# Peptides against a protein of PDB entry 6FRK: the designs that were tried, part 295

Target 1, 411 residues: chain A of PDB entry 6FRK
Amino acid sequence: NEEVLNAMLKEVCTALLEADVNIKLVKQLRENVKSAIDLEEMASGLNKRKMIQHAVFKELVKLVDPGVKAWTPTKGKQNVIMFVGLQGSGKTTTCSKLAYYYQRKGWKTCLICADTFRAGAFDQLKQNATKARIPFYGSYTEMDPVIIASEGVEKFKNENFEIIIVDTSGRHKQEDSLFEEMLQVANAIQPDNIVYVMDASIGQACEAQAKAFKDKVDVASVIVTKLDGHAKGGGALSAVAATKSPIIFIGTGEHIDDFEPFKTQPFISKLLGMGDIEGLIDKVNELKLDDNEALIEKLKHGQFTLRDMYEQFQNIMKMGPFSQILGMIPGFGTDFMSKGNEQESMARLKKLMTIMDSMNDQELDSTDGAKVFSKQPGRIQRVARGSGVSTRDVQELLTQYTKFAQMVKKM

## One batch from the design tools (peptide; made by RFdiffusion4, then SolubleMPNN)

Design b2_p28_8_s2 (from b2_p28_8, 21 letters changed)
Fold by OpenDDE base, seed 1:
Structure b2_p28_8_s2 (fold): chain B 411 residues (1-411), chain A 28 residues (1-28)
Amino acid sequence: as target 1 above (411 residues)
Amino acid sequence: EEEKLEKELENFLKNFLLALKELEEKLK
C-alpha cells in the first residue's frame, strides 16, 4: 500500500512540476497529502486514485488561499488601485481589462499612465482606453511618474471617479530603482490597493519575482496573466505563497474580455487537467445564446443542419481562444492545441465558415444537407468556386457534417 | 432537468470540438 501511494504521488508530483508548481511547494504538498491519507482506508478497497486526487485537490486549494480576505472597492468612494509588475507581465493590458470590467459593472472608472520609462507606454494605454471608452490621464512631457500619478489621481478624485487605476513603469530586471520609484508613487497617491501582475508563463521564476516585489512594496492583491492554455498556472501558487496575497483576477488571453474574477475550484481543476465544466457552462451562458434552447431542442429531436453547424462555429469563435475552450473539457489537456495552432485553427474555422457562406438557404436548412449535395454534384462545384476552395475541401466539410449529424441522431 | 440539459450541452460541445479537430487535421 505504501509503495502504491508513493508511486501515485510521484506521478502527481511530476504533473505538478510540469504545471510549473514550485519544487518546494510540491515537496510540502507531498508530505501533507501523505499525512492526510489514511492507509487503512486505502486497504479497504476504496478507489486509491480518487482518494489521492481528492487529497491533492484539497491541499492545492489551501495553497491558493492565503487566509487573507481580498480587497474590494467601495461603491460611492474613490478607490485608488496601483499596478506593479515586470515589463512584459501584461500589466498595461491588465489595467485596461480591470478598468473595462468595472466600467461594465457600472463603476465610474479611469486609467492613469505613470509609465515614463517605456517609450510609447502612454500611446498604448491611450489606444486601449479609447477603444474601451475609458477616461485616461498621462503626459508626453512630464518625466516624473510621481507628478503624473499625483496629478492624475487628484484630477479624477475631483471629477468623482470611483475606480482610479494607476499603471506604473515595468522593468526587464529586478532593479532597485524600479522599487524606489514604485515606493515613491505609492507614498504620493496612497493607494487603497496595490496589485502585483504576474505572468504565468515564467514558471519556476514566479516565487523569486513575487518575493522581490513583496519585500519592497506592500502588495495586497495578485493578478495572474497569460493563462491562455499554455501556462498551467502553477506559478500562481508560488505568487500566493510569496506575497501572502489573494489572486483576485486572471487574464485568459489578449482580448479585453479575456479577464475574469479568480475562482479557486475551476483553477485547481484546470491545473490538475480535470477541465473546467463549470467555466464552460458559464461561458456558454454568457453568450446569451437564446439560440441554445433552439439548438438543444433540435439536438433532442436528432436534427442538425449545416446552418446549425455554422451557428455553432460562430458561438465557438465568440467563446474566445479555441485552446481555452478545449482545455475546459475534461480529458483535453491544455497542450492539445499549441499557440501556433490556435491562430491556424481560427483561420481554418473562418475558412469553413466562408465555404458555408457560399451555400444557399436550401443547402443550409436541409435536414440532410449531404444528400442535397450528393444528388447534385454541381452544387459542390458552385460552392467551391464561390468560396475560392477546392471541391475536396467542400467534400471534407460535408463528410464531417454527416458524421456529426449521425452522432446527433444517436443522442 | 437543468443539470441534464447542461450535460447534454457539454457532450454536444465536446463532440463538436472533436469533429472540428478531425476536420482541421484533414484540411491540413
Scores: peptide ipSAE 0.031, ipTM 0.572, DockQ to the pose 0.023
Fold by OpenDDE base, seed 2:
Structure b2_p28_8_s2 (fold): chain B 411 residues (1-411), chain A 28 residues (1-28)
Amino acid sequence: as target 1 above (411 residues)
Amino acid sequence: EEEKLEKELENFLKNFLLALKELEEKLK
């Protein structure tokens, strides 16, 4: 039993290290998991693998919880949020994403560009803010970030803004001058929250970077960026451990809406390759599928029609990027679909729907749609002509439907 | 590439159905 435990823990530790989890944290996790597993319970024939996975999951949840409640803005107050982080961390983009997130929730939001070091920083922020219709402040001539930040915060406080986001200068390396500038800005504007933005793709460097910021400025929140398909989420654990601050949001792509509140359980599930079934369920519920009950009843009875498939394709298209949905599925790595493949997948779904638009109610509502077409091959030719596709394309659709209907029957 | 995309879609739909089943179990 101990050998089996050690072997499984070795596999988990390897996977966590491959996910850029800090070596010290992995070592601590291993010891904590060993201490949490009752070897006597393992002897009783319980699924040893599930027990170890559960213990690992529980300890990872603890590692991502700093034991500190995340700061939340107060409605009707002026909340000043200062962003800090290295250049290339996605800080400026994340400022815009956070502003847009609050704006969509009915908060009066604004952006301040206090990055005077990077040429074109204000133009970039202005461009992003303008696209999102977010009010912004900055200067082309003022070189003191303290002045810009102070003036901008004062302006937007006087205009009764509720969320005032201040973007600061990022550097390529840890520089004392950057930290002094950040401290001067923080002292001048007295932010309600300081958000450290970290790039997840920097791997093992996450700890050292996060620590360097925490040692110099009062980081109270973390945002992890570039948690798209390629990003190993393990650096997030290092950031929490170093900053002792909660992750409040994650950036999941390049778009302004590729931004979500951090959820511990889904994140750890994804980190372990277990998917995010809860997040998938939440997305399904957000679709307000009034007909979900009828669909669920059909699925329970192993009934699945071409119309039901059409409705599912519509639902999938409403859920957002196909890559994000697939990344919620256990065993599908976030890397499984390249960005190019997503557009092709969506185009293919639309093509399939166009074929089904040429079907009649008898064909769509049959519990054995494939058999209806097999009994009367002239239907395939009619649908093909009606949709402007080949008879082969219709046959491919029917083949996919048949596979899916067989899966439903096995449910 | 087309076969890969088909398998991906098939697997997605399968897992979507599994998620719906889990949802149903939670709603009971």
Scores: peptide ipSAE 0.027, ipTM 0.446, DockQ to the pose 0.187; fails the geometry check
Fold by OpenDDE base, seed 5:
Structure b2_p28_8_s2 (fold): chain B 411 residues (1-411), chain A 28 residues (1-28)
Amino acid sequence: as target 1 above (411 residues)
Amino acid sequence: EEEKLEKELENFLKNFLLALKELEEKLK
């Protein structure tokens, strides 16, 4: 039994190391799992693999929980949020994503660019803010980030903004001058929350970087970026361990909407390659429950129309990045879609929807849409012309629809 | 009943996404 446990733990530890989990945390987890597993319970014929997976899952959940309550903004107050992090971490983009998140929730939100070090930092923030219709402040002439941050915070306080986000200078290296500047800005504006932004793709460097920031500034929250890539996010565990601060949000793509509140269970499930079925269900449930009940009723009757397929494409597009949704399904690894394929996949879904937008109600609402098109080939030519696609593309869509409809009939 | 509904929805979504991938591979 101990040999079997040690072999299985070795496989799990290898997978965690391949997921960029810090070697110290993997060692500690191995010891904690060994201490938590009763060898006598393993002898009782329980699925040893499931028991070890559950013990590993439980210990990973503890590693993501710093035991500190996440800061939350207070409604009707002026909440100042300062962002800190290295250059290339996605900090500036994340400021815009967080501002947009709060704006969509009905908060009066604004952005301040206090990055005077990077040429074009203010232009980048201004472009992102303008696209999202978020008020912004910055300077092309002022070089002191303390002055810009102080003036911007005062301006937006006087205008009764509820969420005031301050972006700071990022550097490639941990330099004392960067940390002194961050401290001067923090002392001047007195932020209610300091957010450390970390790139998940830096792997084993996450611990040392996160620690260096926490040792210099009072980091109270972490945001992890670039979780849309091959990075399984194991570096996030290192950031929590080093900062003793909760992960509050994750960045999951390049779009302004590719930003979500951090959920522990889904994240750990994905890290273990178990998928995130709960998070997929939650995302589906956040999509109008009424539409899901109607779909389930149709599925129970073995009915599936082209309109039903169109509605499902709309739902998938609302769930967020297609790569993330696929990554929530067990056996669909993060490698299932290459980084460049997400925009292409969304463009393909939009193309399929455009083909269906050129269909009539008789074609869309038929319980056998493929048969309607097969009986009258002129319909395929009409739809192809209306959508600006080939007749082959319409035939391929109908072939896939037929496979779906046959699958639904077998449920 | 709710758990059964969730499993049916999960299976549908899984199969739907699989066939979307097959469609994407054919449209390449």
Scores: peptide ipSAE 0.040, ipTM 0.600, DockQ to the pose 0.022
Fold by OpenDDE base, seed 3:
Structure b2_p28_8_s2 (fold): chain B 411 residues (1-411), chain A 28 residues (1-28)
Amino acid sequence: as target 1 above (411 residues)
Amino acid sequence: EEEKLEKELENFLKNFLLALKELEEKLK
């Protein structure tokens, strides 16, 4: 039993290391799991794999819990949120995402660009803010971030903003000058929350980076970015351990909506490659897919039309980036779609929908759409011409529809 | 009944996304 436990723990530890979990945390987890597993209970014929997986899951849940309650903004108050983190961490984008999140929740939200170091920082923030219809402040002429931050905070306080987000300079390297600038800004504006933004893709560097920020500024919250790519988020555990601060949100892509409140259970499930079924269900439910009942009813009857497929493509496109949705399914690794392919995947889905937009109601609503096209090949040519695609592309769509309809019939 | 519905939805979404991936790979 101990040999089996050790072998299984070795596999789990390898998978956690491949998920960018810090080697120290993996060692500690291994010890904690060994101490938590009753070998006698393992002898009783329980599924040893499930028991170990549960013990690992439980210990990972503890690793993402800093034992500190996350800061939350107070409604009707002026809440100043300062962002800190390196350039390329996604900090500036995350400021806009957080602002948009609170705005959508009915908070009076604004953005301040206190990044005077990066050329075009204010233009980038302005573009993002304008696109999201978020009020913003910054300067093209003022070079002191303390002045900009102070003036912007004062302005938006006077205008009774509830959420005042301050983006700071990140620079490319951890430099003493950066940390001093952050400290000066923090002292001037006295933020209610300091958010450290970390790129999950930096792997084993997460601990050292997070520690360097926490040692200089009073980081109270962590946001982890780039969890849509190859990063399984193991670096997030290192950030929590180093900052002793909760993860409050995660960035899951480049879109402004690719931002969600941190949920421990889904995150650990995803980290272990178990997927996030709950989050998938939540996303499906958030779409107000009243049509889900109708779809489920059709599925129960083994009926699936091209229109049903089209509606599901629309639903997936509304759920966000296809990579994120796939990453929520058990057995779909985070690598299932390369980062560069997300726009391409969405373009492909759009192309498929465009092909279907050239179909008529008889073709779309047929319980055997492929047979309709096979009986009258001229329909394929019509659809191909109407959508500006090859007849081969239409045939491929119909082939995939047929495969899917066959899967539905087996349900 | 809800758990059954969730499982049916999960299986549907899983199979759908698998089919989509296969389609995406062929459209490359």
Scores: peptide ipSAE 0.039, ipTM 0.564, DockQ to the pose 0.022

## One batch from the design tools (peptide; made by RFdiffusion4, then SolubleMPNN)

Design b2_p29_1_s1 (from b2_p29_1, 18 letters changed)
Fold by OpenDDE base, seed 5:
Structure b2_p29_1_s1 (fold): chain B 411 residues (1-411), chain A 29 residues (1-29)
Amino acid sequence: as target 1 above (411 residues)
Amino acid sequence: KKEEEELKKQLELARLLLEEKAKEELEKK
């Protein structure tokens, strides 16, 4: 029994290390799991694998809980949120994502660029803010981030903004001068929350970086970025352990809406390679796919039309990046789609939808759309001309539709 | 329970669509 436990714990520890979980945390987890498992219950023929997985899951849930309540903005008050983090962490993009999140929730939100170190930082923030219709402040001439931050915060306080987000300079190296500048900005604007932005892809370096920020500034929240890539997010555990601060949001892609509140259970499930069934369920519910009772009845009868496929493609596009959707499905690894493949896959899906936009109702609503096109080849040429694609592209779509319709008939 | 079964069927369809797309992406590599 102990040998079986040790073998299974070794597999889990290997998987956690491959997920960028800190070696010290993996060792501590192994000891805690060994102490929590009743070896006598394991002898009774219970699914030893499920017991170990459950014990590991419980200990990982404790590791993402700092025991500190997350800061939340107060409605009708002026809430100043200061962002800190290394250059390339996605900090500036994350400021815009958070601002857009609160704006969509009906908060009066604004952005301040206090990054004077990086050339084009203000232009990047201005571009993102303008696209999202978020008010912004910054300077092309002022070089003191304290002056810019103070003036911007005062302006937006006087204009009764509820969410005031301040982006600061990020550096590549842990330089004492960066931390002093961050302290001066923090002292001048008196932020209600300091958010540390961390790149999930830095792996084992997460602990040391997160600690260096926490030792210098009063980090109260963590945002983890780039969870759309190969990073399984194990570095997030290191950030929580080092900062003693909760993860409040995750960045899941390059789009302004690729941003979600942190959920512990889905994150740990994904980290263990169990998939994110709960997050997939939540995303499907958010899409109001429940209104598709008619689609489900058709599927139960083995009926699947080109219109049904079009609606499913719209739903998949609304779920977000394909890499994330695939990573939520049990048995699909987080590494299944590279970032380049995701944009290409979305472009392919949009192309297929554009082809279907050139189809008529008789073609879209046929239970055998491929047969409608095979009987009258002139339809393929019409659709190809209407959508600006080759006849081959239309034939490829019909081939894909036929594969899906055959799969639905087997359900 | 009915809504949960319906959601499971939609998820299964989405999974199947994604699996076929995934196979096509793997065959292109």
Scores: peptide ipSAE 0.007, ipTM 0.330, DockQ to the pose 0.070
Fold by OpenDDE base, seed 3:
Formats: C-alpha cells, structure tokens, sequence
Structure b2_p29_1_s1 (fold): chain B 411 residues (1-411), chain A 29 residues (1-29)
C-alpha cells in the first residue's frame, strides 16, 4: 500500500511540477498528503487513486487560500485600486479588464495611466478605455507618475467615481527605481487595494517575482494572467504563498471579457487536468442555452442538422474564446490552443457559419444534409459562390457535419 | 432532473464539438 501510494504521489508530483507548481510547495504537499492519508482506510478497498486525488485536491485548495479575506470594493464609495507588476505581465490589459468587469456590474469605473516609462502606455490605455467606453486620465507631458496618479485620483474622486484604477509602470526588470516609484505612488494616492498582476507563464519565477513586489509594496490582491496559454497556473500558488494575498481574478485570454473572478475549485480542477466542468456549466447557464430544448429533443432522436451545427457554433462563439472553452473540458489542457490559434479558431468557426449562411432552409434543416448535397452537387457550387469560398471548403464543412452527426447518433 | 439531464447532453454535445475542433486544430500544426 505504501509503495502504491508513493508511486501515485510521484505521478501527481510530476504533473504538478509540469504545471509550474513550485518544487518546495510540491514537496510540502507530498508530505501533507502522506500525513492525511490513512493507510488502513486505503486497505479497505477504497479507490486508492480517488482518495489520493481528493487529498491532493484538498491540499491544493489550502495552498490557494492565504487565510486572508479578499478585498472587495464598497458600493457608493470611492475605491482606489493600484496595479503593480512587470511589463509583459498583462498589467495594463488587466486594468482595462477589471474596469470593464466593474462597469458591466454597474459601478462607475475609471482608469488612470501613471506609466510614464513606457512610450505609448497612455495611448494603449486610451485605446482600450475608449473601446470599452471607460473614462480615463493620463498625460502626454507629465513625466512624474505621482503627479499623474494624484491628479487623476483627485479628478475622479471629485466626479464621484466608485472604482478608480491606477495603472503604474512595470518595466522589464525588477529595479529599485521601479519599487521606489511604486511606493511614492502608493503613498500619494493611498489606495484601498494594491493588485499585483502576474504572468502565469513565467513558471518557477513566480515565487521570486511575487516576493520582490510584496517586500516593497503592500500587495493585498493578486491577478494571474495568461492562463489561456501553456501555463496551467501552478505559479499562482507561489504568488499566493509569497504575497499572502488572495487571487481575486484571472485573465483567460486577450479579449477584454477574457476575465473572470477567481474560483478555487475550478482553478484546482484545471491545474490537475480535470477540466473546469463547473465553469463550463456556469458559462452554459449564462448563455441561456435553455432555448435548445428543441436541439436536445433532436439529439435524443439522433437527429442533427446543419442548422443545429450552426446554432452550436454560435453558442461556442458566445461562450467566448475557443481556448477558454477547451480548457474547461477534461483532457483538453491549454496546450491544445496556442495564443495565435484563438483568433484563427474563431475565424474558422465564422467561416463555417458564413458558408452555412449561404445554404437554404431545405439544406440547413435536413436530417441528412450531406446526402442533400451529394444528390445534387449543383448545391455545393451555389453555396460556394454565395459564400465566396471554394467547393472544397463546402465539402470540408459537409465532412465535418457528417462527423458531428455520427457522434450525435452515438450519444 | 430533466433540466440537469438536458444540460448534461448540451455539455456533452459542446464537448464533442469542441473535441473535434481541437483535433482539427492540432492536425493543422
């Protein structure tokens, strides 16, 4: 039993290391799991693997809990949120995502660009803010971030903004001059929350980076970015351990809506490669896919039309970036979708939908759509001309449809 | 129970659709 436990723990520890979990945390977790597992209970015929997975899951849940309640903004008050973190961490994008999140929740939200170090920082923030219809402040001429932050905070306080987000300089390296600038800004604006933004893709460097920020500024919250990439988010555990601060949100893509409140259970499930079934259920529920009673009734009968496929592609597109949805499916790690592929995947879905937009109701609503086209090849040429694609592209779509219809018949 | 079974079927269909799309994306790499 102990040998079996040690073998299974070795596999789990390897998977956690491959997920960028810090080696010290993995060692500690292994010891804690060994101490939590009663070997006598393992002898009683319980599924040893399930028990080990549960013990690992429980210990990972403890690692993401800093024992500190997350800061939350107070409604009807002026809440100043200062962002800190390196360039390339996604900090500036995350400021816009958080602002958009609160704006969508009915908070009076604004953005301040106090990054004077990076050329075009203010233009980038302005572009993002304008696209999201978020009020913004910054300067093209003022070089002191303390002045910009102070003036911007004062302006938006006077205008009764509830959420005032301050983006700061990140630079490419941890430099003493950056930390002094962050301290000066923090002292001037007296933020209600300091958010550290961390790129999950830096792997084992997460601990050292997070510690360096916490040692200089009073980080109270963590946001982890790039969890849509190859990073399974194990570095987030290191950030929590180093900052002693909760993860409040995660960035799950490049879009402004690729941002969600941190949930412990889905995150740990994803980290373990179990997928995020709960997040997938939540997204399906948010989409009010209940209108698909007709689809489900057809699926019960093994019927699947090109229209049903179109509606499913539309639903997938409404769920957000394809990578995020795939990352919620058990066995589909984030590794399947490289950064460049999300837009391409969505473009492919849109292309397929555009081909179907050139089909008629007889073609779309046929329970054997492929046979309709095979019996009358002139339909393929019509659809190809109507959608501006090749006859091959239409044939590829029909081949995909046939594969899906065959899967539905097996359900 | 019916709504839960219905949601499970929708999720399973979405999973299958996503699985095939993921395979197609992997085959293009």
Amino acid sequence: as target 1 above (411 residues)
Amino acid sequence: KKEEEELKKQLELARLLLEEKAKEELEKK
Scores: peptide ipSAE 0.007, ipTM 0.349, DockQ to the pose 0.062
Fold by OpenDDE base, seed 1:
Structure b2_p29_1_s1 (fold): chain B 411 residues (1-411), chain A 29 residues (1-29)
Amino acid sequence: as target 1 above (411 residues)
Amino acid sequence: KKEEEELKKQLELARLLLEEKAKEELEKK
């Protein structure tokens, strides 16, 4: 029994190390799991693997829970949120994502650029803010971040903004000058929350970086970035351990919508390769696929039209990165879609949709669209001309459709 | 072949998503 336990724990520890979990945390987890497992219950014929997985899951949940309630903004108040973090952490992008998240929820949100060190910081923030229609403040002439932050916070407080996000200067290294500037800004604006932005891809360096920030500034929240496909997120555990602060959001890609509230259980499930069924359901619910019942009913009857395929492609495109969606399904590994393949897949879906945009209702709504085209080959030439593609591209689409329609009929 | 397999996975995924949403909506009635 102890040998089996040790072997299974070794596999789990290896998987956690491959997920960038800090070696100290993995060792502690191994000891805690060993102490939490009743060897007598393991002798009673309980599935030893399931018991170990549950114990590991429970201990990982404890590692992401700092025992401190996450700060949440108060409606009808001015909530000042200061962002801190290294250059390349995704801090500036995350400010825009958080602002957009609150704006979409009906909060009166604004952005302040207090990064005077990086050339073009204000232009980047302005570009992101303008694209998202978020009010912003910054200066091209003022070099003191304290002045910019103070003036911007005062302006937006006077205009009754509810969410006031302040982006600060980053550095490439932990520099005393960066920490002093952050402290001066924090003292001037008196933020309600200080958010540390951490890049998950830095792996074992997460602990030391997170600690250095916490030792200098009162970090109250963590946001983990670059959790897109390849970063397994083990560095997040190190950030929580070092900062004693909860993870409040995660950045899951480069798009402004690639941002979600942190959920402990889905995150741990994903870290263990169990998928994120809850996040999948939430993502499907956010799509407001009102016509889903009609589509499900058609699919249950083995009916699949070119229009149904078009609508599915639209839904897929609305879901965002396929790698994220696949990574939410149990048994689909994160490696299934490389970023390069995703853009190419999306471009291909758009091309297929453009071909279908040149089809008529009779072609789109036929239960055997391929047969409609096979009976009248002149339709292929019309669609090819209308969409600016070759007749071969249309034939390839129809071949794909036929294969899908056959799959749906077998389901 | 790889592209066809990918599109198959996409449709299977879309189906699974729709089925799970439908189950959740049915559990809420």
Scores: peptide ipSAE 0.007, ipTM 0.322, DockQ to the pose 0.022
Fold by OpenDDE base, seed 2:
Structure b2_p29_1_s1 (fold): chain B 411 residues (1-411), chain A 29 residues (1-29)
Amino acid sequence: as target 1 above (411 residues)
Amino acid sequence: KKEEEELKKQLELARLLLEEKAKEELEKK
């Protein structure tokens, strides 16, 4: 039993190290898992693998929980959020994503560019803010970030903004002058929250970077970026451990919509390659697909029509970035999240829907749509002509439908 | 390319199935 436990823990530890989890945290997790597993209960015929996985999951959940409640903005108040982080961490992009997130939630949100060090920082922020219709402040002439931040915060406070996001200078290296500048800005604007933005792709450097920021600036929140790339997110555990601050959001791409609230359970499930079934459920529920009761009832009876498939494709298109949802499915790692693949997948869904738009109600509402078309091949030719596609494209759609309908019948 | 396309299709189908199964699990609670 101990040999089996040690072998499984070795595999988990290897996977966590390959996910950029800090070696100290992996060692601690291994010890905590060993102490949490009753070897006598493992002998009683319980699925040893499931028990170990559950213990690992539970200890990973503890590692991402700093035991500190995340700061939340107060509605109707002026909330100043200062961003800190290295150059290339995605800080400026993340400021825009957070501003857009709050704006979409009905908060009066604005952006301040206090990055005077990077040429074009203000232009980049202005471009992002303008595209999102977010009010912004900055200067092309003022070189003191304290002055810009103070003036911008005062301006937007006087205009009764609820969310005031301040982007600061990021440098390529930890420089004392950068930390002094950040402290001067923080002292001048008195932020309600200081957000450290960390790039997940820096791997094992996450701990050292996060610690260096926390040792100099009172980081209260963490945002992890570039979780759409090859970064498996293990650096997030290191950031929480070093900053003792909760992860509040994650960046899952370059688009302004590639931003979501951090959820511990889904993140750990993804980190372990178990997928994020709960986050998929939550995302489906957020769509208020009230009309799906009838579909669920049909699926329970093993009934699935071409219309049901069409409605599901519409729902998929409403769910937003397909890449985010693929990353929630077990066994579909980061390699499927390539941006090029999402646009192609959406274009394909639209093509399939266009083919189905040329079908009649008898074809769409048949419990065996493929059989309707197989019995009367002239229907395939009609649909192909109506949708401007080949008969082969219609046959490929029917083949996909048949595969899905067979899966539904096996549920 | 053909294998990637087939995998994308299977993924989409698996997603839909997971979504529906997830709703069923929520209704049971």
Scores: peptide ipSAE 0.000, ipTM 0.300, DockQ to the pose 0.104; fails the geometry check

